# Peptides against a protein of PDB entry 6JX3: the designs that were tried, part 2

Target 1, 85 residues: chain A of PDB entry 6JX3
Amino acid sequence: AEFRLRPEISVAQTDYGMVLLDGRSGEYWQLNDTAALIVQRLLDGHSPADVAQFLTSEYEVERTDAERDIAALVTSLKENGMALP

## One batch from the design tools (peptide; made by RFdiffusion4, then SolubleMPNN; aimed at target 1 E60; its pose is not in this set)

Design b2_p15_5_s1
Fold by OpenDDE base, seed 3:
Structure b2_p15_5_s1 (fold): chain B 85 residues (1-85), chain A 15 residues (1-15)
Amino acid sequence: as target 1 above (85 residues)
Amino acid sequence: KKPYVRPSIRRLGVL
């Protein structure tokens, strides 16, 4: 299924990195560079498998670790009300 | 290949 942010979530690019703002609750979250990269690629339509391949090709990370980290990030974004289930 | 940093998110606050 397509990765999507909830309608109330806005993306801001700041000097400190990508920030996600919930326009209803006012909560805002900072993503580190790796998290921002993953989210950007998912929003662009790449699959988690595509993102894992990208990470292993560009960074010193094993496939299993990349897959785990992507899955954990997606879960966190859903649990914290930023991404649609 | 570049050094890898695990992805993380941090709640900054509430506006």
Scores: peptide ipSAE 0.786, ipTM 0.949, DockQ to the pose 0.970
OpenDDE base, seeds 1, 2, 4, 5: peptide ipSAE 0.785, 0.784, 0.785, 0.785; ipTM 0.949, 0.948, 0.948, 0.948

Design b2_p15_5_s4
Fold by OpenDDE base, seed 4:
Structure b2_p15_5_s4 (fold): chain B 85 residues (1-85), chain A 15 residues (1-15)
Amino acid sequence: as target 1 above (85 residues)
Amino acid sequence: KRPYVRPSIRRLGVL
């Protein structure tokens, strides 16, 4: 399924990294570099499997760890109202 | 390959 941000979520790039702003609640969230990279690739249409492959190719991480981390991030983004279910 | 840091998000506040 396609990864999408909720329509009320805006993305800002700051000197401190990616920030997601909920235009309705006013809540804003900071993503670390890895989270931002994952979100960017998912939004570009890459699957979680694609992203895991990218991470293992570029970073010192095992495939299973990358997959778990991506899944956990996606879950967090959904549960915290940033991504669509 | 580059060092890996696990992804994280942090709620900063409310505007």
Scores: peptide ipSAE 0.785, ipTM 0.948, DockQ to the pose 0.968
OpenDDE base, seeds 1, 2, 3, 5: peptide ipSAE 0.785, 0.784, 0.785, 0.784; ipTM 0.948, 0.948, 0.948, 0.948

Design b2_p15_6_s1
Fold by OpenDDE base, seed 3:
Structure b2_p15_6_s1 (fold): chain B 85 residues (1-85), chain A 15 residues (1-15)
Amino acid sequence: as target 1 above (85 residues)
Amino acid sequence: RKPYVRPSIRRLGVL
């Protein structure tokens, strides 16, 4: 299934990076540059496999580590109420 | 290739 944010989540671009705001609870979360990059590509329709390939080509990271980090981020976004299951 | 930093998220607060 496609990666999607929950409908109550807004994306803000700030001087400090990407921020996700929950319009119901008021909670807001900051993403570091790598997390923002991953989320942006997933929202653009790239698969986790596409993102892993992109990361390994652009950054000093091995495929297995990239895949683990993408999966962990997606899980965290779902568990913290930002992404749809 | 560029140096890699693992992805992270951090709860900043509640508005």
Scores: peptide ipSAE 0.786, ipTM 0.948, DockQ to the pose 0.962
OpenDDE base, seeds 1, 2, 4, 5: peptide ipSAE 0.786, 0.784, 0.785, 0.786; ipTM 0.949, 0.948, 0.948, 0.948

Design b2_p15_7_s2
Fold by OpenDDE base, seed 3:
Structure b2_p15_7_s2 (fold): chain B 85 residues (1-85), chain A 15 residues (1-15)
Amino acid sequence: as target 1 above (85 residues)
Amino acid sequence: KRPYVRPRITRLGVL
């Protein structure tokens, strides 16, 4: 239910945006502005539905597209070892 | 409303 990063993941704010660093493997990933926004809201305790509502209110995106993009991002973060399952 | 860009993650490398 709760979106959480794995304990070995650190968040860095860089000139290029949000970066997630795996402290064990050393692998690091850059998030674009939209991905960073979604992750920040999820970490703050907002549900995916809350985030979809936020995106549709602020950006030129339809609800179904926002929901798909959030789900795909969460899946990618889990599959690439950044978020807990 | 603002232009929408799909979320993306990009692997940068290994430290």
Scores: peptide ipSAE 0.786, ipTM 0.948, DockQ to the pose 0.968
OpenDDE base, seeds 1, 2, 4, 5: peptide ipSAE 0.786, 0.785, 0.785, 0.785; ipTM 0.948, 0.948, 0.948, 0.948

Design b2_p15_8_s2
Fold by OpenDDE base, seed 3:
Structure b2_p15_8_s2 (fold): chain B 85 residues (1-85), chain A 15 residues (1-15)
Amino acid sequence: as target 1 above (85 residues)
Amino acid sequence: KKPYVRPRITRLGTL
């Protein structure tokens, strides 16, 4: 169950951070640094559990909060048409 | 450890 972007989505690195662009609709979304970090690690093949462990080791966040935030981000990316279900 | 900021996505618009 690998995390993947939809084929119409392009990733752009801008002065505003990571931006995801839908090549069909033209809709584009900005990710803050934490969201970009999570997405990059998921795209690299790390599991949500791997990412949670990474976050708790590097940042002042509890495991349960990291897990919640990762899950919520993934859900948002799927609901907004950026990630495959 | 670094300060933690929750992940956020923001719709910028449509090209």
Scores: peptide ipSAE 0.787, ipTM 0.949, DockQ to the pose 0.959
OpenDDE base, seeds 1, 2, 4, 5: peptide ipSAE 0.786, 0.786, 0.786, 0.786; ipTM 0.949, 0.949, 0.949, 0.949

## One batch from the design tools (peptide; made by RFdiffusion4, then SolubleMPNN; aimed at target 1 N32; its pose is not in this set)

Design b2_p16_2_s1
Fold by OpenDDE base, seed 5:
Structure b2_p16_2_s1 (fold): chain B 85 residues (1-85), chain A 16 residues (1-16)
Amino acid sequence: as target 1 above (85 residues)
Amino acid sequence: SVRFAGSLSAPALRRR
């Protein structure tokens, strides 16, 4: 399934990096650069597998680690109400 | 009001 943010969540770029803002609650989350990169790729329509391949090709990370990190982040985004199930 | 809910992080990566 396609990765999508919940409709109330917006993306903003700050001097400190990407943030996700809940327009209803006013809560926001700050992403580090790696998390932001993953989210950006997912939002652009790349699958988690695509993102893992991208990470392993561009960075010194093993495929298994990349897949785990992506899965963990996606889980967090869903469980914290930022991404659709 | 706007409030910080938390940080989302993935491990820092070193470019090849």
Scores: peptide ipSAE 0.730, ipTM 0.936, DockQ to the pose 0.929
OpenDDE base, seeds 1, 2, 3, 4: peptide ipSAE 0.726, 0.728, 0.728, 0.730; ipTM 0.925, 0.936, 0.936, 0.935

Design b2_p16_2_s2
Fold by OpenDDE base, seed 1:
Structure b2_p16_2_s2 (fold): chain B 85 residues (1-85), chain A 16 residues (1-16)
Amino acid sequence: as target 1 above (85 residues)
Amino acid sequence: SVRFAGTLSMPRLRRR
């Protein structure tokens, strides 16, 4: 299934990094560089497997760790009401 | 109003 943000969530690039803003609640989350990179690639239509391959190729991270980190981030985004289930 | 809810921090990665 395609990764998608909820309609009320906006993506903003700030001097402090990527931010996800909930237009209904007014709450926002700041993403560090790794989180932002993963979210950007998912939003561009890459699968979690694609993103894991990208991370392992570009960075010093094992495939299993990359997959776990991606899964954890996706779960957090869904649980915090930013991504559609 | 806009309010900070939290930070999504994944492990920092080193480039190859």
Scores: peptide ipSAE 0.629, ipTM 0.914, DockQ to the pose 0.926
OpenDDE base, seeds 2, 3, 4, 5: peptide ipSAE 0.554, 0.568, 0.562, 0.573; ipTM 0.891, 0.897, 0.894, 0.897

Design b2_p16_2_s4
Fold by OpenDDE base, seed 1:
Structure b2_p16_2_s4 (fold): chain B 85 residues (1-85), chain A 16 residues (1-16)
Amino acid sequence: as target 1 above (85 residues)
Amino acid sequence: SVRFAGSLSVPRLRRR
């Protein structure tokens, strides 16, 4: 399934990194650089598998670790009400 | 009001 943010979530690119803001609750989350990169690629339509391939190609990370990191991030985004299930 | 809820972090990666 395609990764999508909930409609109330907005993305802000700041000097301090990517921020996701819940327009209903007023809560926001700050992403580190790697998390932001993953989210950006997912929102651009790349699959988790695509992102894992990208990470292993561009960065010093093993495929298994990349896959785990992506899965963990997606889970967190869903659990914190930012991404659609 | 806007409030900080937390950070989402993935282990930092080094470029090849």
Scores: peptide ipSAE 0.704, ipTM 0.930, DockQ to the pose 0.931
OpenDDE base, seeds 2, 3, 4, 5: peptide ipSAE 0.701, 0.702, 0.701, 0.703; ipTM 0.929, 0.930, 0.929, 0.929

Design b2_p16_6_s2
Fold by OpenDDE base, seed 3:
Structure b2_p16_6_s2 (fold): chain B 85 residues (1-85), chain A 16 residues (1-16)
Amino acid sequence: as target 1 above (85 residues)
Amino acid sequence: SRKPYVRPRITRLGTL
């Protein structure tokens, strides 16, 4: 399934990193560098498997840990109303 | 040479 943000979510790039703003509720969330990287790649059409491969090639992380962290982030984004189910 | 890894995190900043 394609990863997509909800239509009311806007993305802002700030000096402090990526920020997601809900235009309806007004809630806004900051992503750290790793989270922003993952979201950017998913939005570009890469699969979670693609992202895991990218993380393991660039960072000191094992495949299993990368996969877990990606899945947990996606779940959080959906549960907090930022990403479509 | 791979970079140090930091787990992904989202932080609620507030409401406008």
Scores: peptide ipSAE 0.778, ipTM 0.945, DockQ to the pose 0.969
OpenDDE base, seeds 1, 2, 4, 5: peptide ipSAE 0.777, 0.776, 0.777, 0.777; ipTM 0.945, 0.945, 0.944, 0.945

Design b2_p16_6_s3
Fold by OpenDDE base, seed 3:
Order: sequence, then structure tokens, then C-alpha cells
Structure b2_p16_6_s3 (fold): chain B 85 residues (1-85), chain A 16 residues (1-16)
Amino acid sequence: as target 1 above (85 residues)
Amino acid sequence: SKKPYVRPSITRLGVL
């Protein structure tokens, strides 16, 4: 299934990076540069496999580590109410 | 030439 944010989540680009705001609870979360990159590519329609390939091509990271980090981020975004299950 | 890799992270900043 495609990666999607929950409808109450807004994306803001700030001087400190990407911020996700929950319009119902008021909670807001900052993503570091790597997390923002991953989320942006997923929202653009790239698969986790596509993102892993991109990371290993551009950064000093092994495929297995990239895959683990993407999966962990997606899980965290779902568990913290930002992404749809 | 590949860039240094930083693990992805999210941080709860607060409540508006």
C-alpha cells in the first residue's frame, strides 16, 4: 500500500527542517534531514525499496541498514499518529 | 563520492 499521512496532519517546511503538525491534538514533530528525505520520497510515490536504493547510492550506508532505518521510521510515524496504517 | 549518513529521527517538539 502507498505511504500516506493521516488527513489531520499538515506538513510545514521550516528553517529547522520538515515539521509534521497534528491539527486535532496540536502535537508537532520535527524530522531530521534523513527522515524528511525518506518521507518526501515515499509521499512522491517511491517504494521503500526505491528509497533504500537511493540512500545507498547517495550516502555511506549499507542496503540492510537503509532498509532497517526506513522500516523503523515508517513504523514510528504510524505509531505516533502521523501516517496511515 | 557518497555523503556521510545520519540515521533518520523524529522528535516531538510540543503541543500548540
Scores: peptide ipSAE 0.775, ipTM 0.944, DockQ to the pose 0.966
OpenDDE base, seeds 1, 2, 4, 5: peptide ipSAE 0.774, 0.774, 0.774, 0.775; ipTM 0.944, 0.944, 0.944, 0.944

Design b2_p16_8_s3
Fold by OpenDDE base, seed 3:
Structure b2_p16_8_s3 (fold): chain B 85 residues (1-85), chain A 16 residues (1-16)
Amino acid sequence: as target 1 above (85 residues)
Amino acid sequence: MKKPYVRPSITRLGRL
């Protein structure tokens, strides 16, 4: 399924990295560089498989580890109210 | 040469 942020979530690019702000609750979250990269590619329409291939081509990570890390991040974003189910 | 890999993470910073 398509990865999408919830409508109340705003993306801010800061000197410290990507920040996601919930406009309703006021909660905000910082993503590290890897998380920001994954989210950006997913929002651009790349599949998790596409993102895993990208990570393994550019970083010292195995395919299975990349896939696990992407899945875990997506789950966290959904559970913390940033991404749509 | 491939870059060092850091696992993705999110950190709750607070509430406005």
Scores: peptide ipSAE 0.769, ipTM 0.942, DockQ to the pose 0.967
OpenDDE base, seeds 1, 2, 4, 5: peptide ipSAE 0.768, 0.767, 0.767, 0.768; ipTM 0.942, 0.942, 0.942, 0.942

Design b2_p16_8_s4
Fold by OpenDDE base, seed 3:
Structure b2_p16_8_s4 (fold): chain B 85 residues (1-85), chain A 16 residues (1-16)
Amino acid sequence: as target 1 above (85 residues)
Amino acid sequence: MKKPYVRPSITRLGTL
């Protein structure tokens, strides 16, 4: 299943990083640099496995930790109404 | 050389 944002979510690039805004509720969330990187790659069509490989190649992180962190982020984005199930 | 890793996080900023 492809990763997609809900249609009411807008993405803003700010001086503080990526911000996601819900145009219906008005709720907005800031992503740190790692979260923004993961979301950007997923939206570009990379799989979670692709993103994990990218993280382990560029950063001091083990594959298992990268996979866990990606999965946890995706879950949080879905639970907070930003990403489609 | 690989960069230091920071775990991903999201933070609720508020409501407009």
Scores: peptide ipSAE 0.767, ipTM 0.942, DockQ to the pose 0.966
OpenDDE base, seeds 1, 2, 4, 5: peptide ipSAE 0.766, 0.765, 0.765, 0.766; ipTM 0.942, 0.941, 0.941, 0.942

## One batch from the design tools (peptide; made by RFdiffusion4, then SolubleMPNN; aimed at target 1 Y28 L31 L73; its pose is not in this set)

Design b2_p17_1_s4
Fold by OpenDDE base, seed 1:
Parts: C-alpha cells; structure tokens; sequence
Structure b2_p17_1_s4 (fold): chain B 85 residues (1-85), chain A 17 residues (1-17)
C-alpha cells in the first residue's frame, strides 16, 4: 500500500529540520535527517524496499538494519497519527 | 520563529558512504 500522510498533516521545513504538523491540533513532530529522508522518499512513491536499497547504497548501514529502521519509522508515524494506516 | 519541538521522531543517524 502507498505511504500517505493523514490529510490534516502538513510537511514543513524549519530551522530545526523537517517537521510534520497537525493542522487541527497544532501538534508537531520534528524528524531527524535520516527519518526525513525516508519520509520524503516514501512520499515520492518509493516502496520501503526501494528505500532500504537506497539507504544501503548511500549510507553505511546493513540491509537488515535499514529495513528495521524504515518499518519502525512507518509504525511510529501511523501510531502517532501522522500517517494513514 | 517556531520553538524547538518537544516531540520528535528519529531513526538512528546514518553516515554517508
């Protein structure tokens, strides 16, 4: 399934990095650079598998760790109300 | 002008090859 943000969530670039803002509640979450990179690629239509391949190619990370990190991030974004299930 | 967020989502930082 395609990764999508909830309709009330906006992406903003701030002095502190990428932020996901809930337009209804005003709550927002800062992403670190690695998380931001993953989210950006997912939103651009790349699958988690695509992103894992990208990470292992560009960064010093093992495939298993990349897959785990991506899965954990996606789960966190869903559980914290930023991404659609 | 935003305050620094108290909530964050992080993935372990990666080093470029």
Amino acid sequence: as target 1 above (85 residues)
Amino acid sequence: ALPRPSKSISVPALRPR
Scores: peptide ipSAE 0.607, ipTM 0.838, DockQ to the pose 0.911
OpenDDE base, seeds 2, 3, 4, 5: peptide ipSAE 0.595, 0.604, 0.594, 0.602; ipTM 0.839, 0.833, 0.836, 0.839

Design b2_p17_4_s3
Fold by OpenDDE base, seed 5:
Structure b2_p17_4_s3 (fold): chain B 85 residues (1-85), chain A 17 residues (1-17)
Amino acid sequence: as target 1 above (85 residues)
Amino acid sequence: SLPRPSKSLSAPALARR
């Protein structure tokens, strides 16, 4: 299914990098550059498979590792209340 | 700027080809 943020979650760019913030609670999460890149592409409508292909093409990472990194991040986003299940 | 976040989320850093 399509990757989607929860409606209360918004994306912002800060001097420290990309953050996801909850408009209700005021909590926010700072993403490192790799996480931000993955999230941005997913939000742009790319599938996890698309993102994995992108990562392996642009970076020195194997397909299996890219897939695992993406899956782990998506799971974390869902578990921490940022992305819809 | 925002105050230092109490929460972070990371994926492994990657080196460009």
Scores: peptide ipSAE 0.595, ipTM 0.847, DockQ to the pose 0.892
OpenDDE base, seeds 1, 2, 3, 4: peptide ipSAE 0.594, 0.593, 0.594, 0.589; ipTM 0.839, 0.836, 0.839, 0.846

Design b2_p17_4_s4
Fold by OpenDDE base, seed 2:
Structure b2_p17_4_s4 (fold): chain B 85 residues (1-85), chain A 17 residues (1-17)
Amino acid sequence: as target 1 above (85 residues)
Amino acid sequence: SLPRPSRSLSAPALARR
């Protein structure tokens, strides 16, 4: 299934990086550059496999590590109520 | 100006090839 944010979550670009905002609670989460890159590509419709290929091509990371990083981030986004299950 | 975020979410930093 496609990666999607919960409807109350919006994306903002700030001078200090990408932020996910909860429009209901007002809470927001600052993403580091790697997390932002992964989330942006997932939201653009790339599969986790696509993102892993992108990361290994552009950055000094092994495929297995890229896959693990993506999976861990997606899990965290879901567990913290930002992404749909 | 934004206050500091209430929470942060990170993935391991990557170095470009």
Scores: peptide ipSAE 0.599, ipTM 0.851, DockQ to the pose 0.849
OpenDDE base, seeds 1, 3, 4, 5: peptide ipSAE 0.598, 0.598, 0.595, 0.599; ipTM 0.850, 0.852, 0.851, 0.851; seed 5 fails the geometry check

## One batch from the design tools (peptide; made by RFdiffusion4, then SolubleMPNN; aimed at target 1 S57; its pose is not in this set)

Design b2_p18_1_s2
Fold by OpenDDE base, seed 1:
Structure b2_p18_1_s2 (fold): chain B 85 residues (1-85), chain A 18 residues (1-18)
Amino acid sequence: as target 1 above (85 residues)
Amino acid sequence: MMLEKAPKSISVRALRPR
């Protein structure tokens, strides 16, 4: 299944980086650069496997570490009500 | 007087470019 944000979630770019805003509650989450990079690529239609390959190609990170980081981020986004299950 | 919600944060470890 493709990664998608919940319909009430908006993406904004701020001076402090990428922000995900819940338009109903007003709650928002700031993403650091690495998290933002992953989310952007997922939203662009890349699979988690694609993103892991990208990270290992562009950064000094092992494939297994990239995969774990991506999985943990996706889980967090779903559990915190930003991404669809 | 309405207080703004504090932002929460989600982070992945910083990565060093190759």
Scores: peptide ipSAE 0.651, ipTM 0.870, DockQ to the pose 0.460
OpenDDE base, seeds 2, 3, 4, 5: peptide ipSAE 0.647, 0.651, 0.649, 0.650; ipTM 0.866, 0.868, 0.868, 0.868

Design b2_p18_3_s3
Fold by OpenDDE base, seed 3:
Structure b2_p18_3_s3 (fold): chain B 85 residues (1-85), chain A 18 residues (1-18)
Amino acid sequence: as target 1 above (85 residues)
Amino acid sequence: ARKPYVRPSIRKLGTFEV
């Protein structure tokens, strides 16, 4: 399924990294550089498989670890109310 | 030459009054 943020979530680019703000609860979350990279590519329409290939080509990470990390991040974003199910 | 890899992470920074 297509990765999408919940409609109440706003994205801010700060000097400290990507921040996601929930306009209803007021909660805001900071993503580290890798998480921001993954989210940006998913929002651009790349599949998790595309992102895994990108990570393994650019970074010292194995495919299985990249796939697991992407899946875990997506799950976390959904569980914390930032991404749609 | 691939770059060092850091696992993705998110951190709750706080809550704004809305």
Scores: peptide ipSAE 0.732, ipTM 0.916, DockQ to the pose 0.964
OpenDDE base, seeds 1, 2, 4, 5: peptide ipSAE 0.731, 0.731, 0.731, 0.731; ipTM 0.916, 0.916, 0.916, 0.915

Design b2_p18_4_s2
Fold by OpenDDE base, seed 5:
Structure b2_p18_4_s2 (fold): chain B 85 residues (1-85), chain A 18 residues (1-18)
Amino acid sequence: as target 1 above (85 residues)
Amino acid sequence: MNFRGARTISVPALRPRP
């Protein structure tokens, strides 16, 4: 399935990194650099598998760890109401 | 640096390959 943010979520690029804002609740979340990188690639249409390949090629990380990190992030974004199921 | 009032969602930091 395609990774998508909920319609009420806005993305802001700040001097301190990516921020997600819920326009309904007013809650917002800051992403660390690695999380922001993953989200950006997913939003650009890359699959989780594509992102894992990218991470393992560019960074000192094993495929299994990259896959786990991506899955955990996606789950967190869904559970916190930022990404669509 | 953190945004006041924001919660942080993080992935373990990665080291670029040389």
Scores: peptide ipSAE 0.607, ipTM 0.863, DockQ to the pose 0.571
OpenDDE base, seeds 1, 2, 3, 4: peptide ipSAE 0.606, 0.597, 0.600, 0.598; ipTM 0.862, 0.858, 0.860, 0.860

Design b2_p18_5_s3
Fold by OpenDDE base, seed 4:
Structure b2_p18_5_s3 (fold): chain B 85 residues (1-85), chain A 18 residues (1-18)
Amino acid sequence: as target 1 above (85 residues)
Amino acid sequence: SAADAAAAAAAAARRAAA
């Protein structure tokens, strides 16, 4: 399934980085730059494989490490109530 | 992991978000 944020979640770009805010609870998460790039690309409709390729070029990280980071972030965002299952 | 999300501590970030 396509990566999607929960409907109550808003995205803001701040001086501190990308922030995901739960409009109902007021809980919010600040993404580091790598996480923000991943989320941005996923929301734009890129596949995890696309994002992994992007990260390998951006940071010259190993493909396997990029894939693991993406999977971990997606899982975390789902578990923290930011992304839909 | 190079990618992570954490509870934001900055009031400015919260205000910018909503």
Scores: peptide ipSAE 0.066, ipTM 0.644, DockQ to the pose 0.031
OpenDDE base, seeds 1, 2, 3, 5: peptide ipSAE 0.065, 0.063, 0.063, 0.063; ipTM 0.645, 0.646, 0.655, 0.630

Design b2_p18_7_s1
Fold by OpenDDE base, seed 4:
Structure b2_p18_7_s1 (fold): chain B 85 residues (1-85), chain A 18 residues (1-18)
Amino acid sequence: as target 1 above (85 residues)
Amino acid sequence: MKKPYVPASKGITRLGTL
C-alpha cells in the first residue's frame, strides 16, 4: 500500500529536523533524523522493504530490526493522525 | 563504516499547537 500523509499535513524542514503540521488542528510534531529519512523515502515511493535495505546499508542495524522499526513508525504516524491508513 | 542507528519508531515528538 502507498504511504501517504493526510491531506491536512504539511511538511517543513527546520534546522532541527522535519516538522509535520496539521493544518486543521494546529498540532505540530518533530521527527528525529531516522524517522524523517524513512518518511522521505516512503513518500518518494520506496517500499518498506526498500527502506529497510537502505537502512541496513547505511546504519548499524539488522534487517529485521529495521523492518520492525519502520512498521512501528508507520503505525505511529497513522495513529497520531499524520498518515492515511 | 556504517553509522549508529537511532530508532525512528519513538522519534515522533509533539511540539505543541499553533
Scores: peptide ipSAE 0.729, ipTM 0.937, DockQ to the pose 0.950
OpenDDE base, seeds 1, 2, 3, 5: peptide ipSAE 0.729, 0.726, 0.727, 0.729; ipTM 0.938, 0.937, 0.937, 0.938

## One batch from the design tools (peptide; made by RFdiffusion4, then SolubleMPNN; aimed at target 1 L21 W29 L31 I38; its pose is not in this set)

Design b2_p19_1_s1
Fold by OpenDDE base, seed 5:
Structure b2_p19_1_s1 (fold): chain B 85 residues (1-85), chain A 19 residues (1-19)
Amino acid sequence: as target 1 above (85 residues)
Amino acid sequence: LRSFRARATGASIRQLGRL
């Protein structure tokens, strides 16, 4: 399914990385470079499988490990109210 | 969520606070 942020979530770019802000609760989260890369590619319409392939080409990570990590990241984003289910 | 760090890739999210 399509990956989307919740409408109340804003994205900011900072010197320290991508920041997500919940405009309703005021909570905010910082993503490191790898997490930001994953989120950006998903928002651009790439599938988790596409992102996993990309990561294996750029980093010393096995395909199965990349897929697991992406799934875990997406689950975290959904469970904590940043991404739509 | 306080923090999340993926095991192999190191992808991480950290809750910084509340405005």
Scores: peptide ipSAE 0.780, ipTM 0.944, DockQ to the pose 0.857
OpenDDE base, seeds 1, 2, 3, 4: peptide ipSAE 0.777, 0.779, 0.779, 0.779; ipTM 0.942, 0.943, 0.943, 0.943

Design b2_p19_1_s2
Fold by OpenDDE base, seed 3:
Structure b2_p19_1_s2 (fold): chain B 85 residues (1-85), chain A 19 residues (1-19)
Amino acid sequence: as target 1 above (85 residues)
Amino acid sequence: MRSFRAAATGASIRQLGRL
């Protein structure tokens, strides 16, 4: 399925990293550089497999570990109300 | 959960607060 943010979520780029703001609850979350990279590529339409391939080229991370981390991040974003199911 | 950190990549999210 396509990765999408919930409509109430706004994205802000700050000097301290990507921030996601829930316009309904007022809760806001900071992503570190790696999480922001993953989210940006997913929002741009790259598959989780494409993102995993990219991460393995930039970091000393095994493909399987990258795929698991991406899946875990996506799950966290959904569970925290930032991404659509 | 108020924070998340992935084990291999270190990808993380952190709740900073509420406006």
Scores: peptide ipSAE 0.776, ipTM 0.946, DockQ to the pose 0.875
OpenDDE base, seeds 1, 2, 4, 5: peptide ipSAE 0.771, 0.772, 0.773, 0.773; ipTM 0.945, 0.945, 0.945, 0.945

Design b2_p19_1_s3
Fold by OpenDDE base, seed 4:
Structure b2_p19_1_s3 (fold): chain B 85 residues (1-85), chain A 19 residues (1-19)
Amino acid sequence: as target 1 above (85 residues)
Amino acid sequence: MRSFRARATGASIRQLGRL
């Protein structure tokens, strides 16, 4: 399934990192570099598996751990109303 | 949820506030 942000969510690039803004509630969240990388690649159409492969080389994490972390991040984004189910 | 931090990668999201 395609990863997509909810229509009310805007992405801003700031000097402090990627920020997601809910245009309805006014709530905003900061992503660190790793979370921003994951979200950007998913939005670009990469699979979670593709992203996990990338993280293993960049951050020296185990493949299975990267996959679990990506799944947990995606779940968090969905549950917090930032990503579509 | 106010914050999330992944264990292995350290990927994190943190609510900063509301406009």
Scores: peptide ipSAE 0.775, ipTM 0.947, DockQ to the pose 0.853
OpenDDE base, seeds 1, 2, 3, 5: peptide ipSAE 0.772, 0.773, 0.775, 0.774; ipTM 0.945, 0.945, 0.946, 0.946

Design b2_p19_6_s3
Fold by OpenDDE base, seed 3:
Parts: structure tokens; C-alpha cells; sequence
Structure b2_p19_6_s3 (fold): chain B 85 residues (1-85), chain A 19 residues (1-19)
């Protein structure tokens, strides 16, 4: 399924990095650089497999670790109410 | 005043080193 944010979530670029803001509750999440990179590519329409290939190509990371990191992030985004299931 | 704003939550993945 396509990765999508919940309707109430907006993306902001700040001096401190990428932020996901819940427009209803006012809660916001500060992403570190790795998380932001993955989210940006997913929102651009790349599949998790595409992102894993990108990470292993550009960074010193093994394919298995990249896949696990992406899966963990997607799970966290869904569980914390930022991404649609 | 940042003291009037909600504190951010953190979402972090392992830092990666670029090739």
C-alpha cells in the first residue's frame, strides 16, 4: 500500500530539521536526519524497497539493516498516529 | 517564547555515514 500521512499531519522544515505536526492536538515530532530522509523518500512515492536500495547505495549500511530501519520507522509513524495504516 | 510551546517528541533512527 502507498505510504500516506494522516490528514491532520503536516510537514515542516525547521532550523532544527524535519518536523511532523498534528494540527488537531498540537503535538509535533522532531525527526533526526536518517528518519527525515526515509520519510521524504516515502512521501515522494518511493517504495520501501526503493528506499533500502537508495540507503545502501549512498550510505555505509547493509541491506538487511536498511530494510529493518525503514520497517521500524514506518511502524512507529503508524503507531504514533502520523501515518495511515 | 519557547516556554509557551509544547515540547517536541523525538523520532530517531540510527545515524548513517555517507559513502
Amino acid sequence: as target 1 above (85 residues)
Amino acid sequence: DPMLLPAPKSLSMPKLKRK
Scores: peptide ipSAE 0.357, ipTM 0.750, DockQ to the pose 0.520
OpenDDE base, seeds 1, 2, 4, 5: peptide ipSAE 0.352, 0.345, 0.340, 0.348; ipTM 0.749, 0.749, 0.749, 0.752

